# Peptides against a protein of PDB entry 5EIB: the designs that were tried, part 26

Target 1, 366 residues: chain A of PDB entry 5EIB
Amino acid sequence: VDLEPGTMDSVRSGPFGQIFRPDNFVFGQSGAGNNWAKGHYTEGAELVDSVLDVVRKESESCDCLQGFQLTHSLGGGTGSGMGTLLISKIREEYPDRIMNTFSVMPSPKVSDTVVEPYNATLSVHQLVENTDETYCIDNEALYDICFRTLKLTTPTYGDLNHLVSATMSGVTTCLRFPGQLNADLRKLAVNMVPFPRLHFFMPGFAPLTSRGSQQYRALTVPELTQQMFDSKNMMAACDPRHGRYLTVAAIFRGRMSMKEVDEQMLNVQNKNSSYFVEWIPNNVKTAVCDIPPRGLKMSATFIGNSTAIQELFKRISEQFTAMFRRKAFLHWYTGEGMDEMEFTEAESNMNDLVSEYQQYQDATAD
Target 2, 366 residues: chain A of PDB entry 5EIB as posed
Amino acid sequence: VDLEPGTMDSVRSGPFGQIFRPDNFVFGQSGAGNNWAKGHYTEGAELVDSVLDVVRKESESCDCLQGFQLTHSLGGGTGSGMGTLLISKIREEYPDRIMNTFSVMPSPKVSDTVVEPYNATLSVHQLVENTDETYSIDNEALYDICFRTLKLTTPTYGDLNHLVSATMSGVTTCLRFPGQLNADLRKLAVNMVPFPRLHFFMPGFAPLTSRGSQQYRALTVPELTQQMFDSKNMMAACDPRHGRYLTVAAIFRGRMSMKEVDEQMLNVQNKNSSYFVEWIPNNVKTAVCDIPPRGLKMSATFIGNSTAIQELFKRISEQFTAMFRRKAFLHWYTGEGMDEMEFTEAESNMNDLVSEYQQYQDATAD

## One batch from the design tools (peptide; made by RFdiffusion4, then SolubleMPNN)

Design b1_p9_7_s4 (from b1_p9_7, 4 letters changed)
Fold by OpenDDE base, seed 1:
Structure b1_p9_7_s4 (fold): chain B 366 residues (1-366), chain A 9 residues (1-9)
Amino acid sequence: as target 1 above (366 residues)
Amino acid sequence: MKPSKAAIF
């Protein structure tokens, strides 16, 4: 789905364009112009029914519909505005199904789009209310991984999107290969989301290795385990040491000893015990899939529900407040039928979410 | 940022 035809033509002409049904390409002509309100109230609202017709048709063809997975950006107009409109409409029609998202957070290091903090804040407000689980994929963190860890002097969207694809492949492993822990979206939500609003995840992937060092690196279970818990490997720009893990899932892939995985996962929890809440027993879940990812002997994917995720929301909130206090660019949103009050409501709800994460960070067992 | 086809892995 896109409000621009050129994106769909790029997907269709791509190496995987033939895996999608032609009738499932729904697209507009005008685009959203990086405006959330165009995506949500005008151009996106004209297209949403055509998307819902496809969603209904595909849902009716499922033997057992678990839920929905949306991949979108929060900095743009289509992914943010139309994406959150679609989430709302799907939630209304399918209230008993899981809503999962891969939400790409904007960063000034990656994009010069000045209104991204508005689009992101308005989107987060919708995601808090209408999703069950959201993977926070932060362009800030992806850029820093590419530059610092992968030693890419000038990171590109291709480099960032490769990290996104590896992460998405990792977190969906249990859904794609039967007999794993968290084998359905509902079980994942039950294990990862202790409080309904606190459903924003910090993903991570290992191994991350520069091209120049790949040939010299042995892949071991201890090294994968250590790298997954390193703050530099988080795909959300937060330091887990500034917060506490509510819940964690680790998904190992490849031929390895389950005993060695359990030993290393216990060791890393014990070494980092101060960064876990003590009042959620058995809050770390581990899965092992014998099928490695393409091109690797083994990998590990991390899913963290951490109170440190508030650092990401604080960054967006600070950028939002800096513009909104001056009413900068608001006329582009109000001109599409949006009320100024919706900005204030979205800012308030995101600040409440930050306060909720802080409350559970400071909570003790006593 | 520039678009690229560079695969990392």
Scores: peptide ipSAE 0.008, ipTM 0.475, DockQ to the pose 0.019
Fold by OpenDDE base, seed 3:
Structure b1_p9_7_s4 (fold): chain B 366 residues (1-366), chain A 9 residues (1-9)
Amino acid sequence: as target 1 above (366 residues)
Amino acid sequence: MKPSKAAIF
């Protein structure tokens, strides 16, 4: 789905274009112009029913519909505005199904789109209410990984998207292969989300390897375990050491000893015990899939529900507030039928979310 | 070039 036809043509002509049904390409002509309101209230609203017809048709063809997975960017107008409209409409029609998102957070290091903080704040407001699980894929963190860890002097979208694809492949492993942990979306939510609003995940991946550097690194369970808990391996720009983990899932892939995985996972929890809440018992879950990712002998993917995720929301809120205090660019949103109050409500709800994460960070066992 | 939208593809 896109509001721009050229994106659909690029997907259709791409190496995987033939895996998608032609009738499932729903697209507009005008684009969202990086405006959330244009994605949510005008251009996106004109297209949403056509997307819902496709969603309904595909849902009816499922023997057992678990839920929906949406991949979108929060800095743009289509992924943010129309994406959150779709989430809302799907939630209304399928209230008992899991809504999962891969939400790409904007960064001034990656994009020069000035209104990205508005689009992100308005999107986060919708995601708080209408999703069950949101993987925060932060362009800030992706850029920093590419630059600092992968030693890429000029990171490209191809480099960022490679990290995203590795992460998405990792977190969906239990859904795609036989396993006991998080074998369905609902089981993942039950294990990862102790409080309904606190469903924003910090993903991480190991090994972080540049194209061509893979040849020289021994991949071991201890090294993977250490790396996936390293703040430098997080796909969200927050430091886990500044917060507490509510819940963690670790997904190992490749041929390895379950015993060695359990030992290393216990060791890393014990070493980092101060960064976990003490009042959620058994809050770390581990899965092993014997099928490695393509081109690797083994990998580990991390999913953290951490109160440190508030650093990401604070960054967006600070950028939002700096523009909103000046009423900068608001006329582009109000001209699409938005009220200025919707900005204030979205800012408030995101600040409330930050406060909720802080409350649970500071909570002790009674 | 600062790229615009990170399309996850």
Scores: peptide ipSAE 0.013, ipTM 0.391, DockQ to the pose 0.028
Fold by OpenDDE base, seed 2:
Structure b1_p9_7_s4 (fold): chain B 366 residues (1-366), chain A 9 residues (1-9)
Amino acid sequence: as target 1 above (366 residues)
Amino acid sequence: MKPSKAAIF
């Protein structure tokens, strides 16, 4: 789905364009112009019914529909505005199904789109209410990984999207291969989300190794385990040491000893015990899939529900507030039928979410 | 090039 036709032509001409049915390409002509309100109330609202017709048709063809997975950007008008409209409409029609998102967070390091803080804040408001699981993929963290860890001097969208695709492949491993922990979206939600609003995940992937160093690095279970818990390998620009883990899932892939995995996972928890809440028992889950990712002997994917994710929301809120106090570009949103009150409500709900994460960070076992 | 997209209103 896109409001720009050229995106669909790029997907069709790509190496995987033929995996999608031609009738499942739904697109507009005008685009959203990086305006959330165009995505949500005008251009996106004209297209949403045609998307819902495709969603219904594909849902009816499923033997067992678990839920939906949306991949979108929160900085652009289509992914943010139309993406959140689509989430709302799917939630209305399928209230008992899991809504899962891969939400790409905007960063001034990666994009020069000035209105991204508005689009992100308005989107986070919708994601708090209408999703069950949201993977926070931060373009700032992806850029820093590409530059610092992968030693790429000029990271491209191709380099960032490679990290995103590896992470998405990792977190969906249990859904795609039988006999794993978290084998369905609902079990993942039960294990990862102790409180309904606190469903924002910090993903991570290992191994992350520069092309020049790959030949010299042994892939071992201890090294994968240590790298997954390193703040430099998180796909969200948050330091886990500034918060506490509510829940963690680790997904190992490749031929390895389950005993060695369990020993290393216990060791990393014990070393980092101060960064876990003590009042959630058995809050770390581990899965091992014998099938490695393409091109690796083994990998590990991390999913963290951490109160440190509030650093990401605070960054967006600070940028939002600095623009909104000046009413900068606000007329472009109000001209599409938005009220200024919707901006204030979205800011308030995101600040409430930050306060909730802080409350659970400071909570002790009585 | 730094990936950038201007706002196009």
Scores: peptide ipSAE 0.011, ipTM 0.473, DockQ to the pose 0.021
Fold by OpenDDE base, seed 4:
Structure b1_p9_7_s4 (fold): chain B 366 residues (1-366), chain A 9 residues (1-9)
Amino acid sequence: as target 1 above (366 residues)
Amino acid sequence: MKPSKAAIF
């Protein structure tokens, strides 16, 4: 789905355009102009029913509907505004299905769009209420990985999207290959989400290696395990050492020893035990899939539910507050039918979420 | 298991 036709034409003309049904391309003409309100209340609201008709048709064609997966940006108007409208409408119609998202968080390092903090805050408010699982893919972290780890002098959207695609491929491994841990979305939620509102995940992928260093790197289970728990490898711009892991899933891919994986996963937990909550037993889950990703002998994908994710929300909230105190750009949203109260409610709910993560960070077993 | 159908919109 897009509010701009040019995005759909780019997908159709792309190397994978033929994997999608022509009738499943739903698009507008006007775009959202980086405005959440256009995506949610005007341009997106005009298009949402035609998207829901396609969603119903595809859902009815499923032998077993587990849930929905949305990929969207929170900085733009379409992905943020229309994406959250679509989530709400799907949740209303399918309240017993899992809502999973890949939510791309905005960063001033990647985009000069001044209103991104508004679009992100308004989106997070909807995601707190209407999703069961949200992978926080932070453009701040993606940029830093591209620049610092991959040694890309000028990271592009293509470079960032490569990390996104690797991460998405990793976290969906258990859904695509039989006999794995978390083989369905509901089982993932049960293992990863101890409290309903605390469903925001820090994803990570290993190996991440610069092109110049690839020839010198041995891919080993210990190196994958060490890298996926490194703060520099997190696809959300948070330091896990500033919080506590509520739950973790690790998904290894390729031909490796299960025994070696279990030993390394135990070692990393023991070494980092202060960064886990003690009151959730067996909160680390490991899966091994014998099928490696294309072009690699082995990989590991990390999914962390950590209280350190509050650093991401604090960053967005600080940017939001700095603009909102001045009422900067609000007329672009109120002109589309929004109330200033919706901004205050969204800011409040994000700050409540931060407070909830902090409460569980400070909680003891007693 | 049948492969999961992903519909991308």
Scores: peptide ipSAE 0.027, ipTM 0.568, DockQ to the pose 0.033; fails the geometry check

Design b1_p9_8_s1 (from b1_p9_8, 5 letters changed)
Fold by OpenDDE base, seed 2:
Structure b1_p9_8_s1 (fold): chain B 366 residues (1-366), chain A 9 residues (1-9)
Amino acid sequence: as target 1 above (366 residues)
Amino acid sequence: MKPSKAAVF
C-alpha cells in the first residue's frame, strides 16, 4: 500500500515484484506530503476501503489466520497516518487477531523532514491502543550500526533496509519454521508482553560484522550471545543498562549445540542480572532453528522488552514539545481537519507510557 | 500445512 504510485512501480520492478498478486497493489495518486493528517483523515481515508477489501479477501483464503504484520515508517505521512488508520480498521474488524508491527522510528540523522516528531507522536498514540506487538526499529540506531560497527562512511537507505530485513527475518523465524518456541504470534505476545501497553520491543541482530572483518571472525555461540546483549547491536537507540528487561527472547539460527546455547544464555543472564526485573520468573526464552540465514553459518536475533525503551519515546517527546509549544507547522494538520487536542492527547498518552515503564523499572519484589 | 500466505501491501 502507498499513497504514491512510484513506490508500487519500484516494488513491481524489483527482484521480488512477482511474489505479490497484481490485484494486491493498492495505491493513491497524490501522496501524503509527510503529513500524518493526510494519511489518516483525507488521502488515506479515501483509499482505506480498497485496502480492507484486499485484506478481507486474503484473510478468507487463510486456513488459520493468526493476525497481521504491518511494516511502516512513523516519520512519513503514508506509513504513519494511513498505516495507523489501517491498524485501527483491521482491529475493529478482527478484534481477536494479533496486530504486529515493524515500526521505523524517525531520526534527524537520517531524514531532514521537520514534522517527523508530530507524525511519530500521533502514530505512537495509535500503536499503544491498537497493537499487540511493536518492533521499534530506530533509524538512529541503524545509522550508528552502519557507521560505527559496519564501518560504512556514508550509510544509505539500502544499508539501513538490509539491517531491517535481517532483523525481520530473525524475529519471524519461529513463525516460518515448525517446532520452535513462539511458533505463533499469540504465544510470542504471551511470553513477551507482561502488561498490555508495554508491547514495544527493541530488536537486535548478531553477527554485525564489517565486510573487511568477516573473513577473520569465527562465528561461535559465545560470541553471538555476547553481541546480542551489547547495546551497540540494538536496532533501537536505547541503552539496556539504563533500564531493566521485563522479558527477552533469543532466536538462534544454524547448526549448534542446544546445551551450549543454554549455558551461554544462562551465563549472560547471571552476568547481567541487575538489568533484569527480579519479579518476572523465567523471563528469558531461547529458541534454536537448525536453518541458518542466507550467507551466514549461524546467527542470533534478540527481542527485548526493556524499560530502557522510554529513552526512545523521551527523544520523540522532547522534539514534539519543542515544535508544539510554538505551534510550528500545525496549520498543515489542522487544515486537513485535525484538532489541536489530538496532539495533546497523543503527547499525554506517550508520556503516560514513559511513566509506566519507569514505574515497572523501579518496582522491587515485595 | 499450506505455507502461510503473507499478504504484503
Scores: peptide ipSAE 0.007, ipTM 0.364, DockQ to the pose 0.032; fails the geometry check
Fold by OpenDDE base, seed 5:
Structure b1_p9_8_s1 (fold): chain B 366 residues (1-366), chain A 9 residues (1-9)
Amino acid sequence: as target 1 above (366 residues)
Amino acid sequence: MKPSKAAVF
């Protein structure tokens, strides 16, 4: 789905364009112009019914519909505004289905779009209420990984999207292959989300290796485990050491010893015990899938529900507040039918979410 | 070139 036709043409002409049904390409003509309100109330609202018709048709064709998976950006107008409109409408029509998102968080390191903090804040407000699971894929973290870890001097969208695709492939492994851990979206939510509003995940992927170092790197279970828990491998720009893990899932892929995985996972938990809440028993889950990712012998994917995710929301909130206090660009949103109250409500709800994460970070077993 | 839009839209 897009509000710009050119994106859809690029997908259709791409190496995988033929795997999608032609009728499932729903697109507008005008785009959202990086405005959440255009995505949510005007241009996106005109297109939403056509998308819902496709969603219904595909849902009816499912042998067992578990839920929905949306991939969108919170910085743009389409992914943010129309994406959250779609989430709301799908949630309304399918209240008993899991709503899962891969939400790309904006960063000033990656984009020069001035209104991204508005689009992100307005989106997070919707995601808090209408999603069950949200993977926070932060463009800041992706950029920093590309630059610092992968040694890319000028990270491209292709480089960032490669990390996104690797992460998405990793976190969906248990859904796509036989396994005991998180074999369905609901089981993932039950294992990962101890409190309904605290459903924002820090994903991570290993191995992350620069092209020049690939030939010298051993892929071992200890190295994957260590790298997976390294803050530099988080796809969200948060330091897990500044918070506490509520829950963790680790998904290993490739031919490896389950015993070695369990030993390394126990060792890393014990080493990092101060960064876990003590009052959630058995809060680390591990899966192994014998099928490696394409081009790798083995990988590990991390899913963390950490109170450190509040650093991401604080960053967005600070940027939002700095613009909103100046009433900067508000007329672009109000001109699409928004009230200034919707901004203050969204800011408030995101600040409440930050406060909730802090409360559970500071909570003891007593 | 800085990417001008988010990596995933």
Scores: peptide ipSAE 0.012, ipTM 0.419, DockQ to the pose 0.027; fails the geometry check
Fold by OpenDDE base, seed 3:
Structure b1_p9_8_s1 (fold): chain B 366 residues (1-366), chain A 9 residues (1-9)
Amino acid sequence: as target 1 above (366 residues)
Amino acid sequence: MKPSKAAVF
């Protein structure tokens, strides 16, 4: 789905374009112009019913519908505005199904789009209410990984998207290979989301290795476990040491000892015990899939529900507030039928979410 | 750089 035809043409002409049914390419002509309101209320609203018709058809063909997965950017008008409209409409029609998202957070290091803080804040407001699971994929963190860890002097979207694809492949491993922990979306939500609004995940991936250092790096369970819990391997730009883990899932891939995995997972929990809440028992879950990723002998993927995720929302909120207090660019949104109240409500709800994460960070066992 | 667009899976 897109509000611009050129993206659909790029997908269709791409190496995987033939895996998608032609009728499932739904697209507009005008694009959203990086405006959430244009994605949500005008151009996106004209297209949403055509997308819902496809969603219904594909859902009816499913023997056992678990839920929906959306991949979108929160900085752009289509992914943010139309993406959140689609989430809302799917939630209304399928209230008993899981809504899962891979939400790409904007960064000034990656994009010069000035209105990205508005699009992100308005999107987060919708995601708080209408998703069950949101993987926060932060362009800030992706850029920093590419630059600092991978030693890429000028990170490209290809480099960032490689990290995104590795992460998405990792977190979906249990859904794609039977007999694993969290083999369905609902079971993942039950294990990962202790409170309904606190469903924003910090993903991480190992191994992350520069080309020059590949020869010196051992692919071992201890090394993967250590890297998976390293803040530098998080795909969200927050430090887990500044918060507490509510829940964690670790997904190992490749041929390895379950005993060694369990030992290393216990060791890393014990070493980092101060960064976990004490009042959620057995809050770390581990899965092992014998099938490695393509080109690797083994990998580990991390899913953290951490109160440190508030650092990501605070960054967006600070950028939002800096613009909104000046009423900068608002006429582009109000001209598409938005009220200024919707900005204030979205800002408030995101600040409430930050406060909720802080409350649970500071909570002790009674 | 231009931000990534929504894909529905």
Scores: peptide ipSAE 0.000, ipTM 0.360, DockQ to the pose 0.039
Fold by OpenDDE base, seed 1:
Structure b1_p9_8_s1 (fold): chain B 366 residues (1-366), chain A 9 residues (1-9)
Amino acid sequence: as target 1 above (366 residues)
Amino acid sequence: MKPSKAAVF
């Protein structure tokens, strides 16, 4: 789905364009122009029914519908505005199904779109209410990984999207290969989300290796485990050491000893015990899939529900507040039918979410 | 330097 035809043509002409049904390409003629309100109230609202008709048709063809997965950006207009409209409409029609998102967080390091903090704040407000699980994929973290870890001097969107694709492949492993822990979206939510609003995940992937060092790295279970818990490997720009893990899932892929995985996972929890809440028993879940990712002997994918995710929301909130206090660019949103109150409500709800994460960070067992 | 859109490989 897109409001711009050119993006759909790029997908259709791409190496995987033939995996999608032609009738499932729904697109507009007029893009959202990086405006959430165009995506949510005007251009996106004109297209949403055509998307819902496709969603219904595909849902009716499922033997067992678990839920929905949306991949979108929060800095743009289509992914943010139309994406959150679509989430709301799907939640209304399918209230008993899981809503999962891969939400790309904007960063001033990656984009020059001035209104990204508005689009992100308005989107987070919708995601808090209408999703069951959201993977926070931060363009800042992706850029920093490409530059610092992968040693790419000039990271590209191709380099960032490679990390996104590896992470998405990792977190969906249990859904794609039967017999794993968290084999369905509902089981993942039950294991990862202790409180309904606290459903924002920090994903991570290992191994991350520069092209020049790939030849010299022996991939081992200890190295994967250590790298997966390193703050530098998080796909969200938060330091887990500034918060506490509520829940963790680790997904190992490749031929390895389950015993060695369990030993290393126990060792990393014990070494980092101060960064876990003590009042959620058995809050770390581990899965091993014998099928490695393409081009690797083994990998590990991390899913963290951490109170440190508040650093990401604080960053967006600070940027939002800096513009909103001056009423900068608001006329572009109000001209599409938005009220200024919707900005204040979205800011408030995101600040409440930050306060909720802080409360559970400071909570003790005593 | 910011990521370029031109590297759609």
Scores: peptide ipSAE 0.000, ipTM 0.429, DockQ to the pose 0.019

